# Peptides against a protein of PDB entry 3HUF, part 85

Target 1, 320 residues: chain A of PDB entry 3HUF
Amino acid sequence: MWIIEAEGDILKGKSRILFPGTYIVGRNVSDDSSHIQVISKSISKRHARFTILTPSEKDYFTGGPCEFEVKDLDTKFGTKVNEKVVGQNGDSYKEKDLKIQLGKCPFTINAYWRSMCIQFDNPEMLSQWASNLNLLGIPTGLRDSDATTHFVMNRQAGSSITVGTMYAFLKKTVIIDDSYLQYLSTVKESVIEDASLMPDALECFKNIIKNNDQFPSSPEDCINSLEGFSCAMLNTSSESHHLLELLGLRISTFMSLGDIDKELISKTDFVVLNNAVYDSEKISFPEGIFCLTIEQLWKIIIERNSRELISKEIERLKYA

## One batch from the design tools (peptide; made by RFdiffusion4, then SolubleMPNN)

Design b2_p16_4_s4 (from b2_p16_4 with D9E E10K F11Y E16L)
Fold by OpenDDE base, seed 3:
Structure b2_p16_4_s4 (fold): chain B 320 residues (1-320), chain A 16 residues (1-16)
Amino acid sequence: as target 1 above (320 residues)
Amino acid sequence: EEEEEEEIEKYYEEEL
């Protein structure tokens, strides 16, 4: 989201969130959802227009800012952004930090981008929330992104956490739920006066982790916990691969169960399968290899003695 | 400097 602050008390010592929309900026406007009052004798009554665009799909993958347009309202002394005079028709900016000088005001408005990018685990929740979140200047998507700051956990009562949730946790992404998204929607008007009123997602995350025994105490408890072990997996999910890498596993990929030959078995401690393949092919598993699902692996990895547990299970099946 | 600041302030005071 875009946040503005200013020197010299010209914004009344307050930080403000700017959501996607249009703002008239000047000395003689009243602060509301479309106006920013600036307290200076050296600023026009109506000085500039700020326009913040909704996030693009590219912004989801890059964590880049919503486009920020600045237009001078035909003032005598103009407007500058990053020491450059704003063009007569206005200019657009994709920089994460903007120093905005209005006319001869000795103090600048500092605009900075706070990255918030929400990944969804399922398309139904994305479809429900994307529009509202985009109107908050929050990029949203389904695919894994290095720019992801938050991950929406799907709460199905009595289900195991998804691979996406497991990976998001190990990647140190802030896991949130629909209750947090609802809360974000309610504070939109209140953050106009004080940007600090934006809800802390970390508190929601702490509550999710505390109330769900499927999470370890920290990502650090699981990261590289299986270092030195080797697995094979079906080349079906990038998230599954990245999850296994974060566990410190050496990974071999195969395209079908028929590709699991004696050579692969000799170099592999266990095979990781998706639920569909595990359930359908359980009767046809190669002899002398330990096969498990990611969810079964996760149940082992969250235990304090995960290395001892997996070693025992490997030994049990090599001699069966 | 002070005269230029006074002229600037006066301009913004007189701005309609």
Scores: peptide ipSAE 0.298, ipTM 0.846, DockQ to the pose 0.623
Fold by OpenDDE base, seed 2:
Structure b2_p16_4_s4 (fold): chain B 320 residues (1-320), chain A 16 residues (1-16)
Amino acid sequence: as target 1 above (320 residues)
Amino acid sequence: EEEEEEEIEKYYEEEL
């Protein structure tokens, strides 16, 4: 989201969130959803127009800012952005930091981009929330991205957490739920006057972890906890691969159970399967190897003695 | 400098 602040009390000592939309900026306007009052004798009554675009699909993957357009309103002394005079037709900016000088005002309006990108685990929830979140200047998507700051967990009562949720947790992404999204939808008006009123997602996240026994106390308890073990991964997602990498596993990827020969069994501690393959093929598992699902592995990994638990299961099946 | 500041203030005061 874009935030503006300024020195010299020209913004009344307040920070403001600028959501996607159009703002008239000047001395003789009243602060509202479409106006920004600037308190200076050295600016025009109606000095500039700011236009913030909604996030692009590219912004979701890059964590880049919403496009910021500035137009001077035919003022005598013009408008500058980053020491450059704004062109007659207006200019557009994708920099994360903008110093906006209105006319001869000795103080600048500082605009800065606060990165917030929300990944959804569920396409139905994305479809429900994407429009509203984009109107807050928050890029949204389904695919994994290094720019993601928040992850929406699906609250299905009584369901296990998904691989996406497990991976988001280990990546130290802030996990949120629909209750936080509902709260975000209500703050749009209140944060016009004070950007500090933006809700902290970390408190929501702490409450999710505390109230769900499927989460460890911290990601650090799980990261590299299986270092030195080797697995074979069959018919799993890319997120499953990245999750197993974060556990410190050596991973071999195969297309079918038929690729598991005696040589592979000798070098592999266990096989990771998706639920569908595990349920269908459990009668055809090769002898002498421990096969489990990613969800079964997660139940072991969240335990304090995860290495001892896995070692016991491996030994039990090698000597059976 | 002071004269330029006064001229600038006057311009913004007289602005329609």
Scores: peptide ipSAE 0.298, ipTM 0.846, DockQ to the pose 0.573
Fold by OpenDDE base, seed 1:
Order: structure tokens, then sequence, then C-alpha cells
Structure b2_p16_4_s4 (fold): chain B 320 residues (1-320), chain A 16 residues (1-16)
């Protein structure tokens, strides 16, 4: 989201969030959802118009800012952005940092992009929340993205956490829930005056982790915990592959269980399968191969002695 | 500089 601050108390020492929308900026406007009062004798009554666009699909994948449009309102001394005079028709900016000079004001408005990009674990929740979050200037999506800062966990009571949730945790994404999204939507008006009133997602995350035994204490407890082991997996999910990489596993991929030859077996300690393949094909597993699901692997990984547990299972099946 | 600043302030005070 865009945040503005300024020197010389021209913004009354306040930091503001600029949500998608249009703002009239000037000396003689009242601070609200569509106006930014700037306290300076060297600024026009109505000096500039700021327009923040809603996030694009590209912004979800790049973590780039919402487009920031600046238009001078036909002022005598104009408006500058990053030392460049704004054109007569206005200019659009995609830089993460904007120094906005209004007329002859000796102090600049500093606009900066705070990265916030929310991935959803399921399409139903995305469909429910995307519009509201986009109106907060928050890119949203379903697919894995390196730009993802937050991940919405699916609250299925009594189910194992999803692979998406496991991976989000290990990549140090802030896991949030529907309660945080609801809270985030309600504070929109209060954060206009003070950007520090933005809800702390880390508090929500800490509460989720503390109250759920399916999470380890930290991602660092699991990252590279299986270094030196080798696995084979079906080429089915990029998130599953990245999850296994974060565990420090050497990964071989195969397309079908029929591709599990003696050569692959000789190079692998265990085979990771999805639930559907595990349940359907468990009767056809080759003897002497340790096969498990990602969920079964996760239950081992969250244990403090994960390496010993996996080693015992590998040995049990090699000598069986 | 001070005279230019006073002229600038005056312009913004007199702005409609």
Amino acid sequence: as target 1 above (320 residues)
Amino acid sequence: EEEEEEEIEKYYEEEL
C-alpha cells in the first residue's frame, strides 16, 4: 500500500495510507478519504490531484506498487515528482519512492510503497475477499508468488494444514486468517489519519501458530532439517517441490509410479506422493520403498527428532 | 531570496 509522510510538519506529523482512489491535495482542503490537507503558505488551496489505481494482476506477481498518478491543478509554480515537473495532463509513476514537491513548498511529501501481497489457499476465499483487499491497494491471488507477504490459511476445523500453508510457513510468509481480513476491512477509515493504526498481521500470525500444534515454533526449525536425504516425487505441484527443497532434500521427479525403476530406488531414501496417488496405489507400491504423503512427511518434520524418525522408517523398509 | 519568498507567500494568500 502507499504511505505518505512529510517533513516540516506539513502533514501535521501524520503518516497516511493512500488507498486506491482520488485525493485532492492542497492548503485549503479538509483531511478525509478524498482530501489531503498540506499545511504550508507556499501551496495552492487546491494544488494537486493524486490518483492511486487498484492493483493489477502483474502487481501480485512482482510486488510492484499500485500506479500513482499525479496531476497539477493548474498551479502557478506547478508540481514536481522526483525533481521532474509533472506534465500538464498529469504523469503516472510506478517507482516505490516518490518525492512530491508542491509549488514552492520547501518540504516534500514522501510517498513510499509498503509491500503487502496476499495469497489465498482456496479460490472461494479469494472470490470473497479480493475486491475488498484490492480497494485497500493490496494485490491478491491464488498462485504462488515470490512477492507474497501474507497467506490466508483455510480454516477447515480438524483437517491437516494444506501444502500451501506448510510452504507459506517455511518461506516465512505471514499466515493470516479470515478474522484478520475482517479486521483489516473495518479499520480502513481509522488508518487514513495514522498509518500506524494498521492492524499487526504478526500478532494474528503469532496467535495462529501458538494455538495450532501442526506448526513448529519457527520456520528455521524445519528449513534444511532433512539435508542429506534424497526423495522422489510426482511432478504434480510446484509448491510441493519448493516445500521439499526448503527441507534440504535432494529431489528427483517422476511422471508415474511406473517410472520408479531400480536406478531411481537406488538414489532415493523415500518417495513423496499426493494423497490421491497414495490412497489409490498403496497396494502396488514396490517392496523396500518408503512411500509417504506430504502430510505424513509434515507430521514427521514438526517433531524435534525428525531426522531420526525418518531414518528409522527408511531402515525398517530396507530390511523388511 | 526573502523578497521572493514574501511575494510567493502573498501570491498563495491572495489565491482564489
Scores: peptide ipSAE 0.299, ipTM 0.846, DockQ to the pose 0.616
Fold by OpenDDE base, seed 5:
Structure b2_p16_4_s4 (fold): chain B 320 residues (1-320), chain A 16 residues (1-16)
Amino acid sequence: as target 1 above (320 residues)
Amino acid sequence: EEEEEEEIEKYYEEEL
């Protein structure tokens, strides 16, 4: 989201979140959803227009800012952004930091981009929330992104956590739920005067972890916990591959269970399968190898003795 | 400098 701050009390010593939309900026406007009052004798009554665009799909993958447009409102002394005079038709900015000088005001408005990118675990929740979150200047998506800061867990009561949730947790992404999204939808008006009123996701995350026994105490308890073990997986999910890498596993990939030869079995401690393949092919599993789902693996990983548990299962099946 | 600042302030005070 865009945040503005300023020196010399020209913003009344407050930081403000700028959501996507249009703002008239000047001395003689009242702070609201479309106006930014600036307290200076060296600023026009209506000095500039700020326009913040909604995030693009590209912004979700890059963590880049919503486009920030500045137009001078035909003022005598103009407007500058990053020491450059704003053109007569306005200029658009994609820099994460903007120093905005209004006329001859000795103090600048500092605009900065606070990165917040929300990944969703399922398309239904994305479809429900994306429009509202985009109107807050928050990029949203389904696919894994290095720019992802928050992950929305699907709350299906009594279901196992998804691979996406497992991976988000191990990546140290802040896991949130629909309750946090609902809260975000209500703050738009209250944060106009004080950006510090933006809800912290950490309390939501703590409550999710506390109330769900499927989470380990920390990501650090699971990261590299299976170092020295080797697995094979079907080449079906990049997210599943990245999850297994974060566990410290040596990974081999195959296209079909029929590609699992004696050489691969000799070098592999266990095979990781998706639920569909596990359920359909359980009768045709190769002899002498431990096959499990990612969900079954996760249940072992969250245990304090995970390495001992997996070693016992490997030994049991190699000598059966 | 002070005279220029006073002229600038006066301009913004008189701005319609």
Scores: peptide ipSAE 0.302, ipTM 0.847, DockQ to the pose 0.611

Design b2_p16_5_s1 (from b2_p16_5, 10 letters changed)
Fold by OpenDDE base, seed 1:
Structure b2_p16_5_s1 (fold): chain B 320 residues (1-320), chain A 16 residues (1-16)
Amino acid sequence: as target 1 above (320 residues)
Amino acid sequence: KEKEEEEEKKFAETLE
């Protein structure tokens, strides 16, 4: 989201979130959803127009800012952004930091991009929330992104957490739920004058972890917890691969269970399978190797003695 | 604050 602040109390010492939309900026406007009052004698009554575009799909993957357009409203001294005069037709900016000078005002408006990108685990929830979140200047998507800051957990009561949720947790992404999204949808008016009133996603995240026994206390408890072990997995999921990497596993990939030969077994402590393959092919598992699902692995990983538990299961099958 | 007010005043005089 875009946040503005200014020196010299020209914004009354307040920070403001700018959502996608159009704002008239000037001395004689009243602060509302489409106006930004700037208190300076050096600023025109109506000085500039700020237009913030909705996020693009590219912004979800890059964490880039919503496009920021600035137009001078034919003022005597013009408008500058990053020491450059705004063109007569206005200019658009994709920089994460903008120093906006209105006329000869000695104080600048500082606009900065606070990255927030929300990944959804479920396409139905994305479809429900994407429009509202985009109107907050928040990029949204389903696919894994290095720019992801928040992850929406699907609340299916009584189900194990998904691989996406596990991976989001280990990536130290802030896990949120529908309750947080509902709260976000209502904050547009309250945060106009004070950007600090933005709801704390970390509190939501803490509550999710506290109330769900499927989460360890910290990602750090699981990261590299299986260092020194080797696994083989089906080359089916990038998220699954990345999850196993974060556990510190050495990973070999195979295309089918038939590719699990004596050589692969000799280098592998256990095989990780998806649920569908595990359930369908359990009768055809290679002898002398421990096979488990990611969900079964997760149940071991969240235990304090995860290394001992895995070692015991490996030994049990090696000598059976 | 006084310096900022002086600067503001100086620039305000250029608009009038």
Scores: peptide ipSAE 0.064, ipTM 0.728, DockQ to the pose 0.123
Fold by OpenDDE base, seed 3:
Order: C-alpha cells, then structure tokens, then sequence
Structure b2_p16_5_s1 (fold): chain B 320 residues (1-320), chain A 16 residues (1-16)
C-alpha cells in the first residue's frame, strides 16, 4: 500500500494510506476518499492530482508498488517528484519511495510503498476476494511468489493443512484467514486520517497458530529439522520440493515409481509422495523403502522428537 | 530556507 507522510506539519502530523484511485491535492480541499488537504502558504488551492493504479500481475511476483501518477494542475511553481519537475501531461512512478514537492513549499510529502502481497491456496477464494483486495492496492495470486507477504489458509474444519499452508508457514509468510480479509475490507474509510489503523495480520496469524495443533510454535522448529536425511520425490514443479528443501533434506527426483531402482533406494532414507499417487499405487511400492505422503511427513516433523520418529520408521521398514 | 520553514510551520500551526 502507498503511505504518505510529510514534514513541517503540512499533513497535520498524520500518515495516510492511499488506495488505488484519484486524489486532488491542495491547500483548499477537504480530506476525504478523493482529496488530500496540504497546509502551506506555498501550495495552490488545487495543486496536484495523484492517481494510484490497481496492482498489475507483475506486482504480485515482484512486490512492486502500484503505479503512482502525479499531475501538476497548472500551478505557478509546478510539482517535483524526486527533485525532477513533473511533465506537463503528468508522470508515472514505480519507485518505492517518492519525495513530492508542491510548488515552493519547503516541506515535502514523502510517499513510501509498504509491500503486501496475498497468496491464496485455492482459486475459489481468490475469485471471491481478488477484486476487493486489488481496490485496496494489494496484489493477489495463486502461484508461489517470493514477494508474498501473506497466505490465505482455507478453513476446512477437520482437514489436514495443505502443502501450500505448510510451505507458507516454513517460509515465514504470515498466514491469515477469511476473517482478516473481512476486517481489511472495513478499514478503507478509517485509515484516511490514520494509517496506523490498518489491521495487523500478525494478530490473526498468532490466533491461527495458537488454535491449531497442526502448526509448530515457530517455523524455526521445523527448518532444517531433517538435515542429514535423504528423500526421493516425483519431479513435480510443486511447492513440495521447496518445502522439503526447507526441512534440510537432500532431495532426489524421479519421474515414476518404476524409476526407483536399487541405486536410488541405497541412497534414499524415504520416498515422499503426493496423496493421489500414495493412494493409487500403495500396493506397488518398492520393497525395502519407506514411502509416505507430505501430510504424513508433516505430522512427524511437528513433533519435538521428529528426527527420532523418522529414524524409527526408516529402521522398521528396512527389517520388514 | 530556515526562515521560510519557520514561517510555513507557524502557518500550519495556525490552521490546526
């Protein structure tokens, strides 16, 4: 989200969130959803127009800002952004930090981008929320992204957490739910005068983790917890590979269960399978190797003695 | 510059 603040009390000491939309900026406007009052003798009654675009698809992957357009409203002394005079037709900016000077005002408006990118675990929830979140200047998507700051957990009561949720947790993404998204939708008016009224997702996250026994106390409890073990998995471009890497596993890939030869078995402690393959092919598992699902592995790694538990299971199957 | 900043600050304070 874009946040503005200013020196010299020209914004009345307030920080403001700017959502996607158009704002008239000047001395003689009233603060509302489309106007920003700036208190200075050196500023025109109507001085500039700020236009913030909705997030692009690229912004979801990069964590880049919503495009910020500035137009001078034909003022005597113009408008500058980052010491450069704004062109007659306006200019667009993708920098995360903007110093905006209105006319000869000795104080600048500082605009800075606070990154927030929300990943969804399922397309149905994305379809439901994407439009509203984009109108808040929040990029949204389904695919894994290094820019993701938040992950929406699907509330299925009594189901195991998804691989996406597991991975989001281990990569230290803030896990949120639909209750947080609902709360975000209400803040649009309240944050006009006080950007600090933006809801903290960390409270939602803490509540999710506290109330769900499928999560360890911290990602650090699981990161590299299986260091020194080796696994094999199907060569899928899935979040599963990255999840297993974060556990500290040495990973070998195969294309089919038929590719699991004696050499691979000799170098591998266990085979990790997705649920579909596990359920369909459990009768044809190679002899002498421990096969488990990611969800079964997760149940082991959240235990305090995960290394001992996994070792015991490996030994049990070598002698079976 | 300092004088202009002080004058602008005083102006802002009067509009609060």
Amino acid sequence: as target 1 above (320 residues)
Amino acid sequence: KEKEEEEEKKFAETLE
Scores: peptide ipSAE 0.039, ipTM 0.646, DockQ to the pose 0.068
Fold by OpenDDE base, seed 5:
Structure b2_p16_5_s1 (fold): chain B 320 residues (1-320), chain A 16 residues (1-16)
Amino acid sequence: as target 1 above (320 residues)
Amino acid sequence: KEKEEEEEKKFAETLE
């Protein structure tokens, strides 16, 4: 999201969030969803127009800012952004930091981009919330992204957490739920005067972890917890692969259970399967190897003695 | 510039 602040008291000492939309900026406007009052004798009654675009799909993957357009409203002394005079037709900016000078005002408005990208685990929830979040200047998507800051957990009562949720947790992404999204949708008016009134996602995250026994105490308890072990998995899921890498596993890939030969078994401690393959092919599992799902592995990994538990299962099947 | 900054600051304070 874009945040503006200013030197001196020209913004009344407050920081403001700018959501996608158009703002008239000037001395003689009233602060609302489309106006920014700036207190200076050197600023025109209506001085500039700020236009913030909704996030692009690219912004979700890069964590880049919503495009920021500035237009001078035919003022005597013009408008500058980053010491450059704004052109007659306005200029657009993709820099994360903007120093905006209105006329001869000695104080500048500083605009800065706070990165917030929300990944969804569930496509139905994305479809429900994406439009509202985009109107807050928050990029949204389903695919894993290095720019992801928050992850929306799918709340199905009584279901195991998904691989996406597991991976988001291990990546130290802030896990949130629909309650936080609902709260975000209501704050649009309250944050006009004070950007600090933005809801704290960390409180939501703490509550989620506290109320769900499927989470370990910290990501650090699981990261590299299986260092020294080797697994094989189906070459089907990138998230599953990355999750297993974060556990410190050496990973071999195969295309079918029939590709699991004696050589692979000799180098592998266990096989990780998706639920569909596990359920359908349980009777045809290779002999002498431990096969489990990611969800079954997660149930082991969240235990304090995970390494001992996995070792016992490996030994049981190698010598059976 | 310093004088202009002080005058602007004083003006802002009067509008609070």
Scores: peptide ipSAE 0.040, ipTM 0.653, DockQ to the pose 0.070
Fold by OpenDDE base, seed 2:
Structure b2_p16_5_s1 (fold): chain B 320 residues (1-320), chain A 16 residues (1-16)
Amino acid sequence: as target 1 above (320 residues)
Amino acid sequence: KEKEEEEEKKFAETLE
């Protein structure tokens, strides 16, 4: 989201969020959803127009800002952005920091980008919320991105957390739920006057972790917890592979259960399977190998003695 | 510049 602040009390010492939309900026306008009052004798009654675009798909992957357009409203002394005079037709900016000078005003309006990028675990939730979040200037998507700051957990009562949720947790992404999204949708008007009134997602995250026994106390409890162990995995999802890497596992990939030979068995401590393969092929598992799902592995990992638990399971099947 | 800053600051204070 874009936030503006200014020196010399020209914004009355307040910070403001600029959601996607159009704003008339000047001395003789009243603060509302489409106007920004600036208190200076050196500023025109109607001085500039700011236009914030909705986020692009590219912004979801890069964490880039919503495009910021500035147009001077035919003022005597013009408008500058980052010391450059704004062109007659207006200019568009993708920089994360903008210093906006209105006419001869000695004080600058500072616009800065606060990164918020929300990943969804399922397409249904994305379809429900994407439009509203985009109107807040928040990029949204389904695929993993290095720019993601928040992850929406799907709360189906009684279901295990998904691999996406597990991975988001280990990546130290702020996990949120539909209750937080609902709250975000209601605050749009209240944060116009004070950007600090933006709801803290960390409080939602803390509540999710405290109320769900499927989460460890911290990501650090799980990261590299299985260092020194080796697994084989069916080449299924990149997310599952990245999750196993964050656990500190050495990973071998195979294309089918038929590719599990004596050599692979000798080099691996356990085999990780998806639920469909685990359920269908359970009777056909090679002897002397510990096979488990990601969800079964996660249940071991969240325990304080995870290394001891997994070692006991490996030994039990080698001597059976 | 300092005089303009002082005048602008005084003006902002009078509009609060």
Scores: peptide ipSAE 0.034, ipTM 0.624, DockQ to the pose 0.071

